# Ledger of designs, part 222: peptides against a protein of PDB entry 5H65

Target 1, 294 residues: chain A of PDB entry 5H65
Amino acid sequence: QYLERTPLCAILKQKAPQQYRIRAKLRSYKPRRLFQSVKLHCPKCHLLQEVPHEGDLDIIFQDGATKTPDVKLQNTSLYDSKIWTTKNQKGRKVAVHFVKNNGILPLSNECLLLIEGGTLSEICKLSNKFNSVIPVRSGHEDLELLDLSAPFLIQGTIHHYGCKQCSSLRSIQNLNSLVDKTSWIPSSVAEALGIVPLQYVFVMTFTLDDGTGVLEAYLMDSDKFFQIPASEVLMDDDLQKSVDMIMDMFCPPGIKIDAYPWLECFIKSYNVTNGTDNQICYQIFDTTVAEDVI

## One batch from the design tools (peptide; made by RFdiffusion4, then SolubleMPNN)

Design b2_p27_7_s1 (from b2_p27_7, 14 letters changed)
Fold by OpenDDE base, seed 2:
Structure b2_p27_7_s1 (fold): chain B 294 residues (1-294), chain A 27 residues (1-27)
Amino acid sequence: as target 1 above (294 residues)
Amino acid sequence: PYVELTDEELETLRQLDKYVKEAFADE
């Protein structure tokens, strides 16, 4: 889509909703810490929420680890089960269910593990080895997803989350509907289990200044703006450094704004009503900084 | 130019505004 460049002073006088192409300097931004910018977004109910912290997950998995796996749910046509008892004072039972492809166990790197009673540390270790892990619990008739407050799927270091409000969970046996039981595509797993997957997004507020005016615009983007996936950045130090470098480039600390580079981007305006008050807000969209530096 | 937003798009933007104001209020 082609848009003529519009100065901020003109934009600030116009009604919403509209789309604009702008050229401005990034005077400031928030939050300053990258990890505070990474959020989860539901594409269906549009709710934003925090990415669960390790402490939150520890609590969930600790609670799950107090539950005993149901023997009647072990070793089905879908999966083979291995159970062991820990030697600690509590003697908790941990079950790992290896999902089969047409009755055959796949290679370790293609095998989906269903983990019942594992700690966060144990689950992470297994995900590193097998690449695909679902935390589960024993339901009445079948294994079920443990908790939507925890990842429904862990692949390597990537945690996939589902929306509590929009998901209608189905039992684990619904994975039988998947033709390919080796690749374990997150969207396919989510669909089979009735999960609406949440999207990782960067959420920031930019203060933009082109010399004619100043406005604030929100950034909500998954992977386009930085050309870095929000889903991977929290677990990768190099990606974090890259984002920090980009932000420092556009908004260098200790330097006057006159020396800042110009940012070209698209923004859209929209109306927010609060009682009798009408406010116009702005969001950055369809922008990649790597291509918009001039 | 003026562009009409869908109800869904508008709701997303409203939720974004609300969330940002609440989450980043202390910054």
Scores: peptide ipSAE 0.122, ipTM 0.682, DockQ to the pose 0.557
Fold by OpenDDE base, seed 4:
Structure b2_p27_7_s1 (fold): chain B 294 residues (1-294), chain A 27 residues (1-27)
Amino acid sequence: as target 1 above (294 residues)
Amino acid sequence: PYVELTDEELETLRQLDKYVKEAFADE
């Protein structure tokens, strides 16, 4: 656990893998735009993936909207169903299933909606109004999650995603196993539906300089480094500002690097093979940064 | 609202992804 501080010049000469404690200045970082740094990570298979674009979601929901809700799956003990026929040229049928708590409909802000046949726009509108939404489709015997390429749960403006590789999806009726059908905790919903939830992470490349050497280190962190959850930052302006302030503190614009504050962090080295070339890379780990009062 | 990743950013992610998979595969 205890590591002595090692200068970058020494680290750059050593073989991987190793762990280091360093003190360096943040010369630069990528990506510069916060929203580009946010990725999805599977805690089980460890894959990284992009947060789906709106265009991708549009395609998924448009495809889902071409399907007609199965009447046999409407109005169960778990949910009450309402069907709308759109007045547009396509004449889509949209089903909204209101999940009940012990046979009683919760308050609107506590009610989980299962949406079948909705567009992204419609789903977003409903999620803003009712907080919790699951996009679903009619399966053979029950409602099922629409697609793991889309959120399995939308709460307000937060999209919760699951891992396609690691999840073993179960039907919607498995939500019955939840004792509390009002709070709709994402992890509980995921567990009930057999979903391995993906984690939002910040993924960045830091160029670190301690005056003896320069190295690039990757950052992959969910909530420790900035003390801000990656899952919340995309839709919260205040959190975004906080991250910007932190980055501006360590890498202030218009100021020479000599005046930059020192960053204390842990890095680990690892080998990357590109054909015949062996490269040593570095990743920041177990590091928290705090804003200094200037 | 999202912008396409640069080639450099994509390569970074690929490298990081590979590392994560290899490092934590047995955990």
Scores: peptide ipSAE 0.052, ipTM 0.567, DockQ to the pose 0.068
Fold by OpenDDE base, seed 5:
Structure b2_p27_7_s1 (fold): chain B 294 residues (1-294), chain A 27 residues (1-27)
Amino acid sequence: as target 1 above (294 residues)
Amino acid sequence: PYVELTDEELETLRQLDKYVKEAFADE
């Protein structure tokens, strides 16, 4: 996309909606802590929500662990089941269901595990080993997804979440509709289970200053702006450092704004109504920050 | 230049504005 560069002072007096190319300095940004900028976005209902914390997941899985797996739902054509009893005072039942591909158990790295009654710690350990895990519970006639407040799919260190509002959950046997029961593509799993997958996004507010004016623009981006996936950044220290370095480059601490590099980006304006007041807001779009900063 | 937004785009932006104002207000 190509647009002529427009100074902020000109933009600030124009009606919305419009698109602009700008060159400005990043005076400041919020939130300052990267982990606070990572959110989940629904492409259907457009809501933003927090990524669940470990503590939240602990509660969900702890509650799930209080329920005994239904023996009637074990060992189907779709999966083979193994049951363990914990050695603690309240020996709980943990079921792991190994999903088969055409009646055959695939390799461990290709095998989807359905975990029933597991704690977060146990689930994470298994996901690291087997790469694909779905937390489930015993329904009336079939296994069901445990809770959309928890990941519907855990692959390694990546947690895949679904929208509670937009999803119409289907039972686990609907995984039979998948032709390939080895790759376990999140979108395919979601579709089979009636889940609208949430998208990881960076959400930030940039204060931009080009010397002619100052405006605030929102950043909502999954992987374009930083060329780093929001879905991976929380669990990767190197990616976090990279984002931090980028932000420090554009907005260096302890340095006056006069020495800040220029940021080239696209912004779009839009109208927002707050009660009786109408205001114009701005969002950064179709922008990738380059290493070459002038 | 003036560009019309889709209803979906506009709704997303409005939700974003609302969310940011609520979430980042205390920072």
Scores: peptide ipSAE 0.138, ipTM 0.689, DockQ to the pose 0.583
Fold by OpenDDE base, seed 3:
Structure b2_p27_7_s1 (fold): chain B 294 residues (1-294), chain A 27 residues (1-27)
Amino acid sequence: as target 1 above (294 residues)
Amino acid sequence: PYVELTDEELETLRQLDKYVKEAFADE
């Protein structure tokens, strides 16, 4: 649908819901720190939540490491198991289960590891060598996902999370349903294990000013706005710098707004009820930032 | 132009508004 450009002063007078094309300057934005803008979103229940911090994961994996791997669950048709005993005074046991493809171990870069009893540091080391890792624990009859508060799948530096509300977890043996046990597509793994994957999104508030009016609009976007995936930015310093540069370009510090570049974007209005108060809110959608004429 | 939102879209936006107000309250 073609939308003509509408001035903000006109938009502010109109009822919701509507869609608009605008040209405005980014007066300000929040949060100012990029890492605070990255959230996890459930596509089913629509909840937003924080990305777990390293400290949160440390606690989860430390708790998991207090449990001893069940010997009865080792070396199945699905995986071969290797056990390590740490040299520390507690003699902690760590189990790594190598998932087989049709009874044969695949190449290291195609092999899924199930890690039981590992610390965050140990898991990270293994994930650097083996592209796909699932933290697990010993259940009653099978291995199970360790905790949905932790990643259900780690691929390189990317942590894949699942929704606690919408997921109905199934045991690890359900990975047998996957015909291809080499690619380990996150969505396929999630489906096999009964997990609803969460989506990484940038969540920000933009204050937009076109000289006729000022409005606040929310940004909730995964990879279109910056042309940078929210799922990768937290673990990549170069990507973080790129996003910072983009934001600095549109909202340069120490410069008057008159010198700011114009931002062309689409916004949609919607009604929000807070008690007896009806408020109109705005969201940016279907927008990719580019260098605009200053 | 006026656009009708689906119930799902409306719920997503309402949740977004709620979350942002809570998460960025200290900002």
Scores: peptide ipSAE 0.139, ipTM 0.697, DockQ to the pose 0.554

Design b2_p27_7_s2 (from b2_p27_7, 17 letters changed)
Fold by OpenDDE base, seed 5:
Structure b2_p27_7_s2 (fold): chain B 294 residues (1-294), chain A 27 residues (1-27)
Amino acid sequence: as target 1 above (294 residues)
Amino acid sequence: PYVELTEEDLETLRQLDKYSQEAYADE
């Protein structure tokens, strides 16, 4: 996309909606802490959600662990089941279902595990071994996804979430619709189970200043702006450092704005109505900072 | 308050992994 540069002072007096190319300095940004900027976004209803914390997941899986796996749902054509009973008062049962490909168990790194009654710790251990894990529960006629408040799919350190509002969950046997039961592509799994997958996004507010004016621009981006996936940044220290370095480059601490580098961005204006008040807001789009540094 | 999978349980999973690998190899 190509647009002529427009000074902020000119933009600030124009009606919305419009698209602009700007050259400005990043005076400041919020939030300052990276982990606070990573959210989940639904592409259908556009709701933003927080990424669940470990404590949140602990509660969900703890509750799930209080339910006993239904023996009638073990060992189907889709999966082989193994059941454990813990050694404690009121020993809980944990079921691990190994999804088969055409009736044959695949390699562990290609095998999807359905876990019923497991704790977060146990699930994490298993996901590290088998890569792909779905937390499930026993439904009336079939296994079902445990809870959309928890990941519907865990692959290594990546947690895949679905939208509660937009998803119409289908039972686990719908995984049969997948021709290839070894790759376990998140989007394919989501489609099979009636899940609208949430997208990890960076959500930030930039205060931009080009010397002619100052405006705030909203950033919601998954992987373009930093050229770093929001879905991976929380679990990768190196990626976190990279983002921090980029932000420090544009907005260096202890340095006056006069020395800040110029940032080229695309922004779009839009109208927001809050009661009787009308305001124009701005959003950054189609921008990669690595390529737009002057 | 919750008991995690034991090393024995993990060994069971390893055995199942071995089984799956063998099955795959025979395919």
Scores: peptide ipSAE 0.028, ipTM 0.602, DockQ to the pose 0.010
Fold by OpenDDE base, seed 1:
Structure b2_p27_7_s2 (fold): chain B 294 residues (1-294), chain A 27 residues (1-27)
Amino acid sequence: as target 1 above (294 residues)
Amino acid sequence: PYVELTEEDLETLRQLDKYSQEAYADE
């Protein structure tokens, strides 16, 4: 899209909603810590959620590990099952179900595992070896997703989450509807299981200053702004460093704003009513800054 | 109180993977 560049002083005087192209300096931003800026967003109900902490996941999986896998649900046409009994006093049982492709066990890089009773550590180890892992539990008549508070699908280091509010969970046998049982596309898995997948997003507030005026604009973006997926950044130190470098470039510490680089971006204004107060807010959209860094 | 899968268990999975690869190769 083409928009003429508009100074912030002019924008601040105009009614919403409108779209603008601006050139401004990033005076400051919040939150300062990257991990605090990464959220989960539901595309259906539009709620923002915190990414669960590892400690939270540990609790969920520990609780799941206290449940004994149902023997009746092992070894179906969809999957072959193997059971482990731990050597601890309680004899924790772990069930791993290997999803078959047309009745044949696939290669590890194409194989989906369903896991009952695994710890977070164990699940993570398995996710590094196999294509995908789904934490499950024994339901009444079929395996079921363990808990939407935990990932419904783990691929390598990427944890895919579902919306508790919008999802209507279906049993594991619904994976039979998937034609391609090799790639295990998260959206397809989610659809089969009745899950509305959440999207990782960067959520930040930018204070922008072009010398004519100052305004705050919100950034909610998954992978366009930094050209770095929000879904991967928490688990990749190099990606984290890259984001930090980008932010430091635009907002260098210990330097006066006069020396800051110019940021070109698109912002849209919108009205927000809070009680009796009507406020105009701004959001960054359709903007990529990575090209300025690379 | 929760122990992880043993190295033996992991090896079992590796063996199964190998088996799957061999089975696929034979088809």
Scores: peptide ipSAE 0.028, ipTM 0.585, DockQ to the pose 0.010
Fold by OpenDDE base, seed 4:
Structure b2_p27_7_s2 (fold): chain B 294 residues (1-294), chain A 27 residues (1-27)
Amino acid sequence: as target 1 above (294 residues)
Amino acid sequence: PYVELTEEDLETLRQLDKYSQEAYADE
């Protein structure tokens, strides 16, 4: 892990792949808006995806709400079911399935809810009261996950997503395989349901300048760089402010780069080939900038 | 076009939760 500091001018002349320790100033970064920098990453296929917008989720859940829960799938050994019929003209039916632990309904703070026909607003309200919520639909033989375009698990304000490409969905009854039906660990839920969970990541491009040269480095990090989880930042104003403060410190507005603080980080070079064209790119890794702020 | 769960509906959920809590107390 120990690397000697290398000036950017030297790095720019070297072949990839290599790892470097650098000291540089953050001349600029993109995207400027924090919400644009948070993405979902699949650890298996490595695809990057946008975090679904509220509007996208609204559509998915509205569509789900048009479906009628199958009565045959209610009240199993795994869960107790309650059905509501709305008083609107369409008579929307909402099913809430309370997952039991060894045949007993747990306390709300330990209880997983399976929701059919719920709106985003309703689901959010429930997620604030109960441990976890899974949006589901009635399948042929069992309840199934509603849509991988929506969260497969909601815990408080945290939305857990799965990879559509890599996941092989299994029915809800596979939750029976979980020994602990009180904590609802996202990875365990994902495994039981055949879901490859996506990871929240900060994705940014840094323009680094050490006075000898300038290079662009790609940042993809979940929680190390800012010491703030990407999974939580979108729903927490204080965390957002913290990230903004960090970025403002390294790239302060209204002053010249000469006054910028130095950033120490690790970067790795790698080759990108587009036909006959070979380009060397750089990625930041194993770096925590929060230490430089405190 | 979609009506959300009413407070009455939510109260039903609360009652279910309460019931669960009471069930544990009886054990």
Scores: peptide ipSAE 0.028, ipTM 0.598, DockQ to the pose 0.010
Fold by OpenDDE base, seed 3:
Formats: C-alpha cells, sequence, structure tokens
Structure b2_p27_7_s2 (fold): chain B 294 residues (1-294), chain A 27 residues (1-27)
C-alpha cells in the first residue's frame, strides 16, 4: 500500500491505529548507550528482556560447575564423552560430550559440543575451537540444557537464547531427531529441544521533529533499520562503531537541529491504556535508515 | 574464582579433535 507523507502535526491529531509515512529529523534518542538498546524479544509472547551480561553468565556457570556429571549419562549413541577433574582442592569435574553424526564424530568445525560443569571462560575457549557449544547438566535420565537464563547454543561469538515462558524443554537425546548433525542451525536445535528462540532487537525511543510537531516513536528492530544484526553488534566493535556513526549522523552532538539530515520512515500509531489513561503511542516499522536531501 | 581447564586439558581436547577428524575421514 502506498502511503503519502503526512506532517507530524496532522498525525498528532488523529486517532489510532493508523500507519503513516513521515519525513522528520531525529531531535534526540534514548538510550544513548548502544549496549542498553539491545534486548532479547520473544516472537511468541512478546516479552522483552535484557541480554545477560558476562557477570550474569559467570554466576550461572559457576552454579552449574558445582554439580558433578553423572557417569551413567556418558558415552551414548549420540555422543562421546571426556571428563576432566580440576587440580584444585575441590576437584571440580568438567565433562565435554562430542555429538556424533550417524555414530561417527564429525569434523571439529561441524561438531557440536555439550559442556557440563564448565566455566564461562572454559566454554568460550572451547567455542573458539568448536563452532557449536551447548551448556548442559546431568538430568535424571539424560543430559539436559543447563539453564535458559544462559545461552542454549553458542556459535562463535553469538549467544542464542530461549524464552523461559514459551519453551518446554526436552532432553538432549531429542537432538537425534535432527537428520543432519553437522550444520547445527539454531532454529533446528531449538525446535529439537523445545525452545522458542529469542530474537536480538534494537529497542530505542526516537524524538522526531519535522518542524510542524514533535513525536516520540518507539523502535524495535532486529536487522533492517541499521542493516546491522542486533545479534552480532554486542560482540563486534566494528559493528558498534557503525551504529554509533549512523546515530551521530542523524543526531550530531553540538549541532543545531536545523542542520540535521532528514529521516524518512514509517510509523504506526497504537493505543495504550494505563488504568483510566488512554495514550496514543507510535512505533517505527519497515524502515531502513537513509539520508534524505537536506 | 574457579580454576580453569589447564593446558593439558586443552591438549586432550585437541587430541579428541584429531580423533574426530580421523573418524570422519574413515566414514
Amino acid sequence: as target 1 above (294 residues)
Amino acid sequence: PYVELTEEDLETLRQLDKYSQEAYADE
């Protein structure tokens, strides 16, 4: 559907819900720090949550490392197991399970590791060598995912998370349902384990001004707006710099708004009820940033 | 702070990696 450009002053007078095409300047935005704008979003229940920080993961993995791997669960048809005992006084045990493809170990770059009792640092070291890693624990009858508060799958520097509310976890042996045990596509792994994957999203509030009015619009986008994946930005300094450059371009510090570039975008209005107060809110959608003619 | 895997442990993993590669090649 074709939408004509509508001035903000006209939009502010209209009832929701409606869709608009606008041309406005980015007066300001929040949060100012990029890492604060990256969230995890469930496509099913639509909950937003923070991306766990390193410190959060450390706690989870430390707790997991206090539990001893069950010897009975080692070396199944699905995986071969190796156990380490640390030389510290407590003798912490770490188990690494190498998932086999049709009974045979694949190449390291295609091999999925199940890690039991490892620290974050150890897991990261292993993930650098073996592309796919799942943190696990010993269940009653099978290995199980360690904790949905931690990544269910780590591939390189990418941490894949699942929704606690929407997921119904299944044991590790359900990976047998995957015919191809070499590619380890995150969605396939999630499906096999009963996980609803969370999506990385940029979450920001834009204050838009076209000279006729001022409007606050909410941005929730995974990869279209910046043409940069939210899933990769936290672990890539170059991508972070790129996003910062884009934001600085549209909202340069220390410069008057009259000199700002024009932003063309689509926004939709919607109603939000807080008690007896009915408020119209706005969200940016289907938009890729592009500098318009000043 | 927990003690991390030693270099010896990592070497063990490298050996297992080698095993994996050999096993794959024999398939």
Scores: peptide ipSAE 0.028, ipTM 0.586, DockQ to the pose 0.010

Design b2_p27_7_s3 (from b2_p27_7, 16 letters changed)
Fold by OpenDDE base, seed 4:
Structure b2_p27_7_s3 (fold): chain B 294 residues (1-294), chain A 27 residues (1-27)
Amino acid sequence: as target 1 above (294 residues)
Amino acid sequence: PYVELTEEDLETLRALDEYVREAFADE
């Protein structure tokens, strides 16, 4: 923050790692499609992965739907269970477990549903009506999270994912440890279930040009750069529009770069070794651009 | 046609955070 502005030509000559403050124009960026820039990142193991596609989730939930809910796990002190059998899907059994708060069912807007055997479509429909949904399966002694490849928690249109590498899953009854069984804070749910939550991040490559030099810098940011959460942007047209507007402002189509606005940002350099090749890469950090545009 | 991140870019990004955290731990 206290760094003086350094021209890109000087930065390009220096060894890594270092931090810089720069003023440059956004010559170009990739990916051009917003949905392609949204990824999942683990804050512990640092793995970057794709957001699962609908098709991926369909497969997971279809597989889960082939399993019959265990009657022994229904209607506990934690939840009330309702089961129905489909008429046209080979008698598929679906169980919905309504989590209670101190023995009382919360209002729909505060209620957590545990869904066993539901399809993606059914889960999505329920998530639109109820506060929270957790896809589950019958374990040996308790309900368990269905699959970390699927969301561990769905709230409205937001899918919360966990890291397979870092998570040590615990059974559903561990939700009893939550004092507040109405708000269903994702981090609290994750903690109770032994899940390390993944972070939605914008991942982009910026080509920056200040007239003295050109460098490529990566953006990996959750909500600071655009002042828009990456976790919400995929399912919100207005947020998508806002991001597009920001990008169009800094990199306007059909206009020469000389007319582009200046972007003030911080970048850090780091070394990447590929065999005998040593490369210096750059990442944007601690930067907010929304204030400059909106 | 849209420009996408290359696999090479993704590989780099998957490892960079760990590296940076270590490199700038004392910063």
Scores: peptide ipSAE 0.041, ipTM 0.519, DockQ to the pose 0.045
Fold by OpenDDE base, seed 5:
Structure b2_p27_7_s3 (fold): chain B 294 residues (1-294), chain A 27 residues (1-27)
Amino acid sequence: as target 1 above (294 residues)
Amino acid sequence: PYVELTEEDLETLRALDEYVREAFADE
C-alpha cells in the first residue's frame, strides 16, 4: 500500500471517503491512561465494549456459585467430574470437569477445565495451573457456558470474551466437534460453542498536527500499531511500559511540539451524520509505529 | 493480581492435583 504524502491542510478540504498517507506530529492523545484505551470489539456487529473489571466478574461468579451442580450432568464421555464442598459459605459446591481427549485425560498443560460454582479467585488460580478454563453452569440437559458477561475461556492471564449480541450459545457437548481436545484454540472453542469472539483493541484519539493543519484521528487496532497485542497488555507490566514509552516518544511531556518527532501513518476519512450535521472523521489504519521507533 | 489463596483454595488445588495424577496413572 503506497500513497503519496498529503498535507493535512489539503486533506481537511477534501470529501470523504478517502485514504491518505500523512506525516504529522502527535500533538496530544486520549485517553492518557493505557488501561482506558483497551476495549473489546465485535468484528461482526462492531460494538465496542469495556473490558469487565474484576468486581464485575466477582459478582457474576458469586451468583453462579449459588447454584448447585447437577449430579446428572457429571462424568460424561466428554469429561470427568470432581466435586468439592466448601467448609464455609454454607457448603458451596464446586464442580471441576476435566475434558478428555478421545476418552483420555490429557496432561495438565493441555487440559481444559470446566468450572462450575467457582469464584473468580478459584478460576484464576486454576487457569494458571491448567491450560484452559471455561466457567460453566448446569443446564437442563447439559453443561452450558455460565455467562457471556464473563470470559468464555481463560488461559493463564488471558480472558477471552464473546459478543452477547452476535453469539448463539450451544451446550458444552458441542466441544465434541473439536478433533483435537488438547490445544483449545480460542477461535475453535468459540466456534464450537456458537460464540462470536470479541477482539481486544486499542482505542485512542490522536490529535495530529503537521504545521499546515490539525485533525483528529481515531486509532482502533489490536496488535499492529504498537506491535503489542491489546489482549495481553493489561496483564503485562512490561508491555504497558513499552506502550507508554512509545507514546511518550511521540508526545513527550514537558517540551514544545516543535521538538516532537514526526509520525508517519495512514488515515482514512469517512462521513458521519448527526441529525442535519455532516462531519468528516478520520481513522488511522495499516500503520505500525513500533518498527520505526523500537 | 487477584485474591490471595486461602487455605481452602490450597486444599482444592491439591485435591485437583491428586485427581489428575491418579487419572493419568490409570490411563
Scores: peptide ipSAE 0.021, ipTM 0.504, DockQ to the pose 0.010
Fold by OpenDDE base, seed 2:
Formats: structure tokens, sequence, C-alpha cells
Structure b2_p27_7_s3 (fold): chain B 294 residues (1-294), chain A 27 residues (1-27)
């Protein structure tokens, strides 16, 4: 991908849609807090939504824990089941289903667990011990995904979410369509279960200034811009620090813009039309930040 | 990424560990 560099003053005079290569300084950006920039994005319907907080998940799993696993759905050809009855006042039942590969249980680090009635705490612990965890509930004739408001798949500290609008959920037995029942690739699991996976994205607004003009551009990126996955940053302090350092480098606090480093990036313009009103907006794309020699 | 586990939850997890050890004993 090659484009000639265009000054912002020239870009601001042109109609959309167009693509540009620019060199500008990052005058300012928003939001200032990193965690506020991490969103979930549907690649199909393009809906943006917040990443659920632990409190949200607690409620969902607490509600799920009040439901009793259906005995007739236990111990199928796909999975072996283990059930616990708690001694608390509610008498909570927890079922863990171990998904088999060709009728044989795989090693823990390659095993998918289906969990009914588990709390967030229990699920988090299990996701660190086993390869993958899916929160499920007993449906009419099969196990089903618990709730798309919660992760459909947890692998270690990574929570995979699906789009409520675009997904047409299928029952758990559809995992039989997967040839390899050890790696549990999120996209494959999603496809088998009729889920449209949501993408973790950084969403920011950059104010760019090259001395000829000022332009606001949106950043919506999963892992290219920072070379850090948005899917991992919320659960990794070191990655958070790295992103913060990058932003501080391009937009250092307490320093005049004249001393800011130059940022080279690609932007695309597009039209936003509301009735008779037309506005041109800009988005950063296919860009990886790199340190310039200062 | 962890919240506090109740003692009852820990008992459940311990039982799970025992089950896993038995299930994978032949491997």
Amino acid sequence: as target 1 above (294 residues)
Amino acid sequence: PYVELTEEDLETLRALDEYVREAFADE
C-alpha cells in the first residue's frame, strides 16, 4: 500500500471518500483513560458496545447458578459430566462437562469445559487450569450457551463475546462438527455455535496537526496500531503501561506541541449524512505506530 | 482476574481436581 503524503490543508478541501497518507503531530486525544477506549465491535452489524464489567458477569452467573442442571443431558458421547451439590441454603448444583476428543478425554491443557451453575470465581479459576471454558445452561433437548451478555468462551484471561443481534445460537452438540477437539480455536467454536464473534477494539479520537491544518480522526483498531491486542490489554498491567507510554510519547503532558514527535499514518475520509446535512469524517487505518528519531 | 472464593466453592474445585486426576490416570 503506497500513497503520496498529503498535507492536512489539502485533505480538508477534498470530498469523501478518499484515502490519504499523512504526517502530523498528535495534538490531543480522547478518551484519556485507556480502559475507556476498549470496546467490543461487531464486524457484521458494526455495533459498538462496552466490555462487560465483573459486576455484570457476577449477576449473570449468579442467576445461572440458581438453575438446576438437567440430568438427562449429562454424559453424552460429546462430554463426560461431574455434578456437585453445595451445602449452602440455596442448595446450588454445579455441573462440569468435560468435552471428549473421539470419545477420549484430552489433557487438561487441551480440554474444553462446559459449566452449569458456576460462579465467576469458579469459572475464572477453571479457565486458568484448563484450556477453555464455556458457560452453559440446560436447554430443552441439549445444553445451550448461557447468555451472550457473558463470554461464550473463556481461555485463560481472555473473554470471548458474541453479538446478540447477529448470532443465531445453536446447541452445544454442534461442537461435534469440529474435527479437532483439542485446540478450541475461538472462531471455530463460534462458527459451530452460530455466534458472530465480537472484536475487541481500541476506540479513540485523535486531533492531528501538521502545521497546515487541524483534523480529527477516529482510531478503531484491534491489534495493529499499538501492536498490542485490545483483547488482552484489560487483563495485563504491563500491556496497559506500554500503551500509556506510547500515547505519552506522541502526546507528552506539559510539553509544547512544537516538540511533539511526528506521527505517520493512513486516514480515510467518509461521509456522514443526516438528512440534508453532510459531514466528512476521518478514520485511521492500516497504521502501526513507530518511534521516530528525536 | 479472580474474585474471592467461598470455602464451599473451594471444596467444589478440590473435588473437581480429584476427579480430573482419576480421569487422566491412564494418560
Scores: peptide ipSAE 0.020, ipTM 0.566, DockQ to the pose 0.011
Fold by OpenDDE base, seed 3:
Structure b2_p27_7_s3 (fold): chain B 294 residues (1-294), chain A 27 residues (1-27)
Amino acid sequence: as target 1 above (294 residues)
Amino acid sequence: PYVELTEEDLETLRALDEYVREAFADE
């Protein structure tokens, strides 16, 4: 379906909801810092939340590390267990459970570790050496996911999070439902454990100006707009630089807006009610900047 | 403040991985 280009001045006079194709310049955007624009979004309940910071995770794992692994839950048909005891005065115990595939451990680069009692630093070290890591705790009858406020799965530098509201957590033994216990696809792991995975999204406010009018539009996008996944950008300096370059291209500092490139994009309007006040908001959708530069 | 895993600890974990893989290979 084809949408004709509509000037912003005309859009600003129309009722919502509607969809538009526009050609405008990016006068400004917020937030200016990339890390502030990356959020977690639930596709089911649509909750937006912050990506946990290192300090947040430290607290969660520190609390988990105060708990002693339950000996009766070690060495099941699903996993083999090793206990590591720290040499400090408290003698903290860390349990590492190696998940088996049909009774056999896969190669280290395909192995899933269940870590019980580890600190963030320790977990990160292990995740750098093995394919996948799940932080867990001892439940009453089985190992359980430690906390949905922390990643349910860590693969290298990628942290996978789940929605607290929408997830109905199941015990670790439900990983048995996975036929292939080597690849550890995040969506498959999430499904097995009853987790609704959160999506990394870029959340920005664009001020768009086409010379006839100015409007603010929200960008909420995972990987289409920049052709860069929001899930990887926080841990990859090169990807961060790429996003910064794109934004600088469309909104160069120290240059007049007349020299800015034109951006073609789709926006949709919608109504927001705050008490008695009705406000029309705009959101960018189905837009890729790399393909929409004129 | 907790003590972090040492490189020696990680090596031990890797050894366990290899051991278990070999131990169940003949079943």
Scores: peptide ipSAE 0.021, ipTM 0.485, DockQ to the pose 0.010

